# Ledger of designs, part 221: peptides against a protein of PDB entry 7Q4I

Target 1, 281 residues: chain A of PDB entry 7Q4I
Amino acid sequence: HENSTIAERLYSEVRVLCWIMTNPSNHQKKARHVKRTWGKRCNKLIFMSSAKDDELDAVALPVGEGRNNLWGKTKEAYKYIYEHHINDADWFLKADDDTYTIVENMRYMLYPYSPETPVYFGCKFKPYVKQGYMSGGAGYVLSREAVRRFVVEALPNPKLCKSDNSGAEDVEIGKCLQNVNVLAGDSRDSNGRGRFFPFVPEHHLIPSHTDKKFWYWQYIFYKTDEGLDCCSDNAISFHYVSPNQMYVLDYLIYHLRPYGIINTPDALPNKLAVGELMPEI

## One batch from the design tools (peptide; made by RFdiffusion4, then SolubleMPNN)

Design b2_p28_8_s2 (from b2_p28_8, 13 letters changed)
Fold by OpenDDE base, seed 5:
Structure b2_p28_8_s2 (fold): chain B 281 residues (1-281), chain A 28 residues (1-28)
Amino acid sequence: as target 1 above (281 residues)
Amino acid sequence: SESEKIDAAAEADNIYREKGYEAYKEFL
């Protein structure tokens, strides 16, 4: 038997809408496995596609398919969310159909923050955007106010937000969000360990997995280590997670238990005022 | 370019999915 009382409380108090970037070719191959695994732990789950799928709950956005249209799809996805779902959640997660997310850990990270704070979280990268931007693959989460500012203030203004659909999706939204004073938050835990990961756990956990010249080390906004200290015990996301690995992760995280080990959750931090961030680490 | 890195990441993802972790690791 499991005691989920705190998780249930956070489910109610830290409402998360997850939108999944997908395409019609991936509805069955990838997206449905998100729905069957971690996506069920979102307060609302929507698949953003170019075709409607009633089984998946996929929305047909007025965009083309392909990587060159990811920015277009992101813009339309957030427009759709703002129009139909802005009050359905406090936080709005973008994830790919191969991102795995531990939603409870995200709620824990988000708990102190006001959804009226213009902030977003993810794996922060330092290039191109002064405050940084969040890696698209790791997934990123916007506050309700961040979504409002993005859709209402940024998107309608070509000087603030790129009007065409081309470009790196994560960079472009990062620019737009910066231009409307949405803060690029620090998603690290109190030990300075990352929570959002643009690769699979193995890629982060295994020391010397990549050359020190690997672009990731040049892109990461905060210094991070490899090995067991790479990742928060409350890690939120991993990318490049295959459909099969989603079920494995679901089993490992939610079902597999070492007998006799009882995890006591840390106390929740104090709630922050609107506009307040956690202290820098 | 960021696009190229995203492309490389997607290609890496595809390689990972199609050829497994070792092939993915070699691609990186």
Scores: peptide ipSAE 0.037, ipTM 0.672, DockQ to the pose 0.134
Fold by OpenDDE base, seed 2:
Structure b2_p28_8_s2 (fold): chain B 281 residues (1-281), chain A 28 residues (1-28)
Amino acid sequence: as target 1 above (281 residues)
Amino acid sequence: SESEKIDAAAEADNIYREKGYEAYKEFL
């Protein structure tokens, strides 16, 4: 029997709404598998699409399909969340339908922060946005206050937030959030290891899997090493996870156990004041 | 331009998503 007491506490104290970016062609192929795996561990799970799907609990956003509409979907998704769900959670995760998330590890990272702090977390990239922005594929999580500022202060102002639906959605939301003083947090663990990953575990864990010219090494905000030290023991997300790999990860993380090894969780950190961040490492 | 780099990165990401890592490596 597992002792889930701390995880149950965090489920109640660190409420997470997960919204999944998808499209009608991926409802059955991808999104359904999110719902059947890691998505069930969110306090609320919503699929943001262009078509309604009652089996999936998908919302039809007033946007077209294709990459040129991802920014449009992100804007409409957060508008929908703000209108209908802003009080249903403390934190609001964006993920793709091929992102896998360990929600318990995200709750652990978020625990010290106030949801009234204007902050968001993810895999921080350094280009285009002065404070950095969070990679769209790795998933990113906004505080309740960050969502409020995005929807109420940024979106209505074309000088603060791009009105067109074109562009890289993660860069565009990063610009908007910076313009309303939402802080790009540091998601690294106490050892300086990353928690949000824009690729599958294999691509991060295997040394020399990519060359030094790989764009990722130019984009990462914080320096990271390749290999076994690439990733936190409390890693939160991976991207490009196939539907089959979601079930494999679910089995490996939540079911497969080495007999006789007991993991004792670290003590929870102290809660921060509103507006306070953890010190940078 | 930075826009062209974003577009190239987006295209590279497309190739990665659609064709996998090996196809992505060949694109770069």
Scores: peptide ipSAE 0.026, ipTM 0.674, DockQ to the pose 0.107
Fold by OpenDDE base, seed 3:
Structure b2_p28_8_s2 (fold): chain B 281 residues (1-281), chain A 28 residues (1-28)
Amino acid sequence: as target 1 above (281 residues)
Amino acid sequence: SESEKIDAAAEADNIYREKGYEAYKEFL
C-alpha cells in the first residue's frame, strides 16, 4: 500500500551506522526496544556498553560504568567504529537508549552533503564552544570524515581533545571536533524549524510547557518557536522517549495514516561538493 | 564562572539522563 522507492534509494545512498549509548542494566529495559523500533531502520546498529550481549549486538567497551563515563564511552565507541566499521556507512549517529530517531528524515537532511565533508549535525547549543556543539540527548551524526578527524587527529592530542573521561560528553566532543575543523552544521529545515530535539514531542509541541527561564531557551543556538511551528515536518529525533512511547511513535509515524491524505515528497536537492554546506537561512 | 556553568549543565543533564522521563518531569 505504500510507495517506499525514494526511502529505499536513500537507504542505499545515505548509509547510516547508528550506535546506541547504553549500559548492562538497560540492555533489556531500554536498548532492546530501540532495536525493535527505530534502530531496525539504520543500515547498521551497534549498542555500545560495558558488557557484551550477543542477542542485542552490544559491544563491551573498555570503560567503567557510572555517570562520569559518558565521555569515555563516546571516545571508545568512535575508536571502535573507526577501527571496525568506518567503511560500513557514510554517516555515524550517536543516540541514547531513550532517543527515538526517524532515520528516513535524517537521510533526507544528509543527502546533499558529502560524507568526506568534515561536518556533524544535531540540536546545536551555543555555550562553551564557539561554533556551538550538539546536544548529547538529541543525538548527533558525524560524517565519515568527521569520525576520521575525531579519532585520528583529535583523540591522540591532549591539546585538541580531553584525555580524561570527565566532563559533559557533548561539550567535550564539540570542543574536539571544533579543534580539528569539523563544522557544526545547521540541521534546520527550509522553514527554519528544528529537526533534532533534546526532549519528548509533548514538551516541544505544547506552548508554555516550560518556563521562559528554562535553560534550554538560553542554550539553543537558533531561535525556535513553541507549538506546532517548533518542529520540522521532517523531524529526526526526540529524547527521554520511554520504551512504550517508542512503540507509540513507531505506530503513529509508520502505520497510522489519515485516509485520503497522500504525502508527495519534495524533490531531492542537488548534491554539494566536498566541503560545501547548505547556505544558512 | 564558565566552569561552574558547565558543571551545572552537566549535572542537570546527568540528573535527567539517570532518572529518565519521570525525573525529568519533576524538574518541569
Scores: peptide ipSAE 0.122, ipTM 0.774, DockQ to the pose 0.070; fails the geometry check
Fold by OpenDDE base, seed 1:
Structure b2_p28_8_s2 (fold): chain B 281 residues (1-281), chain A 28 residues (1-28)
Amino acid sequence: as target 1 above (281 residues)
Amino acid sequence: SESEKIDAAAEADNIYREKGYEAYKEFL
């Protein structure tokens, strides 16, 4: 018997809209597996595409496909959310169609924050943006106020936000958000362990998997080590997760239990006032 | 291997971020 009382409370108090970056060629190959696994734990789930799909709940955005259009798709996705869904949630997660997310762990991280605080979270990278920016692949979550500032204040102003649809979408949204004083939060747990990951668990958990010259070590905002200390026990996301691995992760996280081990959750932290952040570690 | 595919995809993403779309297409 599972006691889900705290998870149910957080589902109601920390409402999350998840939007999934996808394309028509991936609706059946990838996106449907998100819908069948972790996406069902979002308060609202929307697939952002260039074609409508009623079985998937995909929206056709007025953008082309391809990597050179990802920034355009991100801008149109948040415009669509602001117009139709800004009151349906408190927090707005972007993920890819090969990102896996433990939504309960994200709600736990977000619980102390006001959705009226201009903040966003993810895997923080240090280049190009002074405060840092969040990795696109690991997924990133905006507060309701961050979405408002992005759509209403940043996007209409070409001095604050890039008008063209070209460029790295994660860098460009990071620049726009900084320019409207949306804060790049710290997603690490109380032990300094990361929660959002731009690769599969194997790549983070296995020591010396990558060369020291690997770009990731130059990009990470907070210095972390590989191995068992890489990852929070309350990790939120992993990237490059295959459709088959999504079902494996769903089984391992939500169904597989070692008999006789009872894990009692930590107490919820105190809620912060509007504009307050947790101290950086 | 799946690991090699992931590493190649990550490198492609890095090239895109640093050098833009044209450099990304040449890498693929």
Scores: peptide ipSAE 0.022, ipTM 0.630, DockQ to the pose 0.918; fails the geometry check

Design b2_p28_8_s3 (from b2_p28_8, 11 letters changed)
Fold by OpenDDE base, seed 3:
Structure b2_p28_8_s3 (fold): chain B 281 residues (1-281), chain A 28 residues (1-28)
Amino acid sequence: as target 1 above (281 residues)
Amino acid sequence: SESEEIDKKAELDKIFREKGYEAYKKAL
């Protein structure tokens, strides 16, 4: 028997709507495996597609398919959320249909923050956006106020937010959010370890897996290490996770236990005021 | 040249953004 009392408390106090970027060809191949694994731990789970699927709970957004439409799909997804679901959660996670998320760890990170604080979190990248932007693949989470500002203030203004559907989705939302004073938060833990990852665990955990010239090292906003020190004990997300790997991760994280090792959770931090961020580490 | 390396990097970054990680790996 597991003691889930704190996790249950956080489930109630830190409500997360997860929306999954998918397409009709991936409903059965990928998206259903999100629903069967980590997606079941969201307070609300919605699949954003171009076709409706009642079994999956997929929404047909008024966008075309293809990589050139990802930005269009993100805009329409957040419009849909704002119109139908803005009060159903406090935080709004974007993930891909091959992103794996430990929702409890995300709730722990978000707990001190007010959902009325204009902030978003993810794997922060340095280029193109002055404050940085969050990697699309690692997934990123907006506060309710961030969603409001994005949809109501940014999207209607072509000077603040790109009207066409072209461009890198994560960069474009990052520009829009910066233009409406949504803060690019620091998702690192108290030890400075990352929580959102744009690759599979293997690519982060194995030292020297990538060349020092690999673009990622130039894109990361914060200094990070490889190996076991790469990643928080409370890591939140990984990308390029296959359907089979999702079930493996679900087993390893939620079922497999080393006998005799009992982890005592850290005390919850104090809640921050509206507009207040955790101090820089 | 440094310019050629920059151009190659920009091309690889473009492949990554437009075609994803698997396409990027194949282009390395």
Scores: peptide ipSAE 0.025, ipTM 0.628, DockQ to the pose 0.085
Fold by OpenDDE base, seed 1:
Structure b2_p28_8_s3 (fold): chain B 281 residues (1-281), chain A 28 residues (1-28)
Amino acid sequence: as target 1 above (281 residues)
Amino acid sequence: SESEEIDKKAELDKIFREKGYEAYKKAL
């Protein structure tokens, strides 16, 4: 039997609303499998779509489908969250319908931070935004204050936030958040290892899987390595995870155990004051 | 398959280098 006491405490103290970006063609193919796997570990789970689906708990946002509308969908999703759910959680995760997330590891990372601190976390990229921005595919998490600033201060002002629905979704939200002084946090662990990943585990774990000219190495904000040292033992997310791989990951992470090996969790860090961040590594 | 994922990444990287970030995002 597993002792979940610390995980249960963090579930109560670090409340996470997960919103999943999807579309009607993916409700049954992808989104349903998120709901049946890692999405069940969110405090609240919402699927953001262009069509309502009562079985999935999907919301029909007033946006068109297609990649040219992803920024529009993100804006409407956060407006919807602010209007209906801003007090239902402390942290607000965006993920894709092929992102896998270990929510307990995200709660562990977020535990010291105040939700009133204007901060967000994810896989930080360096181009286009001075402080960096978070990769859309790896998923990114906003504090409650970050959502408030985004919706109330940034979105209504075309000088602070792009009014049209075009552009790279992750870059555009990154610009908007910077313009309202939401900080792009460092999501690395105490060993400097990443926690949010824009690809599947195999692509990070296998050395020399990509060439040195691969865009990722130019985009990553912090230096990262390939192989076993690529990834935190408390990794949070992976992208391009197939529906079948989600069930495999659920089994490997939550059910498969080597007999006689007991993992003792590290002590929780001290809580930070409002506006305080963990020191950069 | 793992091989298909590798090939997809290589293709996406090529699109990024040749056509830039927006084209890459549209190819994902």
Scores: peptide ipSAE 0.029, ipTM 0.664, DockQ to the pose 0.248; fails the geometry check
Fold by OpenDDE base, seed 4:
Structure b2_p28_8_s3 (fold): chain B 281 residues (1-281), chain A 28 residues (1-28)
Amino acid sequence: as target 1 above (281 residues)
Amino acid sequence: SESEEIDKKAELDKIFREKGYEAYKKAL
């Protein structure tokens, strides 16, 4: 039996509402697999769409379909959260329907912070926004105060926040949050390793002779290396995770254990005599 | 322009998502 006492404590003390960016064509293909895997570890899980789906728990936002409406969906999603759910959590995670998140690792990172601190975390990128912005694909988490400032102070003011629904949603929210003095936090661990990743684990963990011309190296706010040193042992998110890979990650992270690394391993079975088989259980 | 860099990033992200990492590397 795993000792989950500290994870249960953090579940209570660091309440996370997860909202998932999706669309009606992905409700069954992608979003339901989030609900069946990592999304069940959020304190609250909401799917933000253009159509209602009671099986998924999807909200129909007043936005059109298509890639050009992602910023519109993000604005309406946070308005909806502020109106209906601002007291249901302390922290508010945006993720895509192909993002995988280890929510316990996120709670561990967030634990020392007050939700009344105007801060947000994710994979920080350096272009377009002076303090940086968080990559949309890696997912990003706002404090309750950050959500309040975004919805109440930024969104109503076209000088602080873009009124149009066009543009890169992660850049646009990053501009809005900077304009209301929400801080772009550092999500790295004590060893300086990243926790939020805009790609699959293989992209980060396998040293690729990627030319230094790879856009990611120009975008990343903090210096990071490739290979095993890229990633925290307490990594939080990966992007472009297929529905099948979500179940693989759930198994690898929460079920698969190497024998003897757990502080209190189960006793080894008795040795069998020559020709003796283990009893069928 | 900032928009051209965003569009290029989005295209590369699309290649990565649809064709995988090796195809993405070849597009870089």
Scores: peptide ipSAE 0.027, ipTM 0.645, DockQ to the pose 0.068
Fold by OpenDDE base, seed 2:
Structure b2_p28_8_s3 (fold): chain B 281 residues (1-281), chain A 28 residues (1-28)
Amino acid sequence: as target 1 above (281 residues)
Amino acid sequence: SESEEIDKKAELDKIFREKGYEAYKKAL
């Protein structure tokens, strides 16, 4: 029998709405596999699309399809969340239909923070935005206050937030959030290891003979190591996860157990005041 | 533009994932 008492406590105290960026062509190919795997561990799960799908619980946003409309879709998704769901959760995760998320590890990271703190977390990149921005593919999570500021203060002001739907989704939201004083948090663990990953586990865990010229090393905000030290034991997300790999990860993380090894969770940190962040590591 | 640089990044990421690092280097 599994002891889930702490995970159940965090499920109640750290409520997460997950919204999945998808499109009608991916409802059956990708999105349904998110719903059948890690998405079931969110407090609320919504698929943001251009077409309604009652089987998937997909919302038809007033956006066009195509790669150039991802920023438009993100703006409309957060407007929809603010209008219909702002009180349904404390934290609001954006993920792609090929992102895999360990929601329990995200709740653990978020536990000390107030949802009224204007903060967001993810895989922080350093270019284009002074405080950094969170990689779109790794997924990123906004506090309730961050969503409020984004929708109410940033989106209506073309000087604070790009009015057109062009540009990189993750950079554009990063600019908007910075302009309304939403803080780009540090998602690293106490050992300085990352929790949100813009690639599959293999690409982070295997020391690649990647030349120091690989763009990723120029984009990461925090210095990270390669190999086993790349990744927190409490890693939250991976990107480019195929539908089949989602079921493999669900098995490996939630079902496969090494006999005779019992994991004891660390004590929860103290809760922070509104506006307070964890000390930088 | 920043968008063009990010689109180029996404394309390079795809090449890296599908064809490996050597193919990525050749696409730089």
Scores: peptide ipSAE 0.027, ipTM 0.634, DockQ to the pose 0.071

Design b2_p28_8_s4 (from b2_p28_8, 12 letters changed)
Fold by OpenDDE base, seed 5:
Structure b2_p28_8_s4 (fold): chain B 281 residues (1-281), chain A 28 residues (1-28)
Amino acid sequence: as target 1 above (281 residues)
Amino acid sequence: KKKEEIDKKAELDNIYLTEGYEAYEKYL
């Protein structure tokens, strides 16, 4: 028999609103498959688009489509969340419509943190932002306080946050968050393994899949290995996951079990005070 | 340099998303 008691506890104690970056052309092609797989494990799931879709629960943000508008869409998405949903969750995940997320693993990572701590997590990159920024594709999660600071303190101030809609979405939010003292957290597990991944599992798990000149190795904030040591057993996200792969991952993670192998979850860590982070690894 | 690096990353990400990883690898 499966025992989900801890997962159920975390579902209640670590409430996650997931917002999915999408567009009208991807509502049926991609976003729907998020809703049918990992998105159902969010406490709240919202699709941020330029068109409303009541079947999907998509919101029409006042932005145009295209990659040059992703930053605009992110700003409007967090404004929308702050106005309508800031109390619906403790943590606010941005993901793409081709990101797969193991929400339980995210709750486990987030459990010790106060949502009133100004912190966000993801795949930390080192360029452009002194403290680092979180990769957009891997998805990133803001605390409630981080969202508040972003929307209330950063966005209204052109000196703190870029007012136009151009630029790399993940870099720009990273700059804004740094400017309001939102901390770029360390999402690695106790073994130093990453949890948020900007590529599919295969690309991280297979050694020498990329050359040493690959931009990723220059961008990662923390050194990571390839192979089985690349990835936490409690990995949270992968990017470039096709709709079909989402169902495969959903099956592999939640249904497929090796008979006779029982996993006992680690004990939950102690909760941190407001403003405290886990020790650096 | 920063803009060029961002633009290159975005371009590569586009190739990955549109043409798959094998196509992306050719541009690395």
Scores: peptide ipSAE 0.026, ipTM 0.675, DockQ to the pose 0.106
Fold by OpenDDE base, seed 4:
Structure b2_p28_8_s4 (fold): chain B 281 residues (1-281), chain A 28 residues (1-28)
Amino acid sequence: as target 1 above (281 residues)
Amino acid sequence: KKKEEIDKKAELDNIYLTEGYEAYEKYL
């Protein structure tokens, strides 16, 4: 017996469109497994590709394939979302076809925020963008207003947003969003623990798994420790998750339960006004 | 410097994806 009443409430009140960055070679290898696992918990799920796939619900964007086109694909994906789906959700998640997302935890984080607040969340990195930018691999979520500003205000202006399709997509969108006053939010929990992770759980959970020279420690915007305190109990995403690991995570998170331990959800926070952010801890 | 750092990150990410974490650590 499971009580999902609060999760069902948040599913209706915090509507999330998930778009998955993929390519035709990964439709069956990776993207299909997103659709069969965590992607089913999105209010809307769209796969952004260069080829249409009706079984996957993949959209053929007018972009070439390859790493040098990821920024182009991101721009076209958000243009497509704005044109066809801007009212279908309140929040718009980008994830890779090897990102795993606990959508309920994302809804919990997003619940207090207005979708009309120009904000986005993810794993915040400090380089290249003054306010920071969100790691592409960890996935990042834009408010409806953030999408509007990105597509309507930033993309048409080459001074605000790179016209070329080359570059790191996460850095480039981060620059564009900053230039239109979309705020890079803090996704950490009330204990200061991260929720979006650019690697698999093992990488974050095991102390001393990386040396101090690991690029991640120089990139993270907020100082975090490794180990059990690295990660929120309400973690949202992990990256480099294999198709098999997606099913393992789905089982561990949604099915496996220790008998006699009942998790009581925390009370929902108060809703914020438009433009208001949670206080930084 | 910024472009080189981004390119290095992307390369390291590819190593992590294709060869795993232990392989990634050898390139750090």
Scores: peptide ipSAE 0.027, ipTM 0.590, DockQ to the pose 0.071; fails the geometry check
Fold by OpenDDE base, seed 2:
Structure b2_p28_8_s4 (fold): chain B 281 residues (1-281), chain A 28 residues (1-28)
Amino acid sequence: as target 1 above (281 residues)
Amino acid sequence: KKKEEIDKKAELDNIYLTEGYEAYEKYL
């Protein structure tokens, strides 16, 4: 038997609502596999779609389908969360239906922070937004206060937040959040290794897998390495994960064990005051 | 310029999702 006592404590103390960006064509193909794997480890799991699906627990948002409507869907998703679920969690994760998330590692990262701190975390990119913005595909997590500011202060004001549904979803929410003083946090571990990843593990773990001209190296906010030092031992997310790969990752992370190797978790950090961030590394 | 770069990224991400990494690399 595994000792899950600390994970159970964090499940209670660091409550996470996960909302999954999906569409009706992906309910059976992708979204159900999220529900059957990592999504079951969220405190609340909601699929945001254009059609209702009671088996999936999918919500029909008043938006059209297609990539040009992702920003519209994100705005309506957070409005829905604020209206119906703002007190059901402390933190609110956006993920795609091909994002894989280790929710326990996210709770560990979030543990020191107050949910009343206006902050959000993810894979930070440097273009377009002065403080940076979080990659949409890697998934990003807002504090309860960040959701409040986004929905109540940013969305109603066209000067602070784009009123139309066009544009890159991750950039547009990043602009809105910056305009209401929601801070783009540092999600790196104590060794400076990333936790949120916009690609599959292979693309980050293999040295020189990508050309030096690859756009990612120009977009990353923090300098990162390739190879084993690319990724935290407490990594949180990967993107472009196929439905089959979700089950493989679930097996490798939660079931497969090398006999005789025991991992002792690090001590939890001290709690931060409201508005306080961990020092950048 | 910013819009064109965003649109290009979105297009490339679409190729990655639909055709895989090897197809994506051809458009870099």
Scores: peptide ipSAE 0.026, ipTM 0.668, DockQ to the pose 0.106
Fold by OpenDDE base, seed 1:
Structure b2_p28_8_s4 (fold): chain B 281 residues (1-281), chain A 28 residues (1-28)
Amino acid sequence: as target 1 above (281 residues)
Amino acid sequence: KKKEEIDKKAELDNIYLTEGYEAYEKYL
């Protein structure tokens, strides 16, 4: 017996389109497992590929495959979304075909924000972009206004946005978004704990899994620790999640319950005006 | 030359995890 009333309300009030970056070789190996697990909790789910797949709901974008084309694929994906789906959602999540997302926790984070606020969220990194940029692997979510500014204002201007398809996808979109005054939001919870994670849960939850000299600790915009205090109780995403781990996570998060422990959700925060952000913690 | 040898997503992902983002970016 579950009470999903608040989750159902947020599903209606905080509409999320999820687009999954994939390729034809991963349609069956990875992407279908996203569709069968966390992707079913998006208001709309689209797979962005180089080949059409009607069973998967994959779109063939006019781009080549390979790591050197990821930025090209992201540009074409958001152009496609703007042309066909800009009114189908309020928020637009990019994820990889090995990213796992708890969509309800993302809706909770997004609830106070207006989709007309030019903002995006994810795991914020500090290098290359003055305001920071969001890690590509952890997934990142744009407001409807952020998508509009990206596609209409940034992409057509080579001075604002890189015209070629080379470069790090997450850095390049971060530069473009900064250049059109889309704000890099703070995705941390009220305790200052992270919600978007560029690695598997094990790498974040286990202390001393990485050396203190590991690049990640130099890249993170907000200082976080390893261990149980690394991660919000309302964590949103993890990366490098295998297809098998997606089903395990679905079971652990949505089915497995310790008998006699009842979690009461926190009250929803007040809604912000257009252009307002939550105070940084 | 190293870019041509690392065609697999898994290998690039391993570089990202072990050597960091800047190392990964050199193979893009």
Scores: peptide ipSAE 0.084, ipTM 0.689, DockQ to the pose 0.143

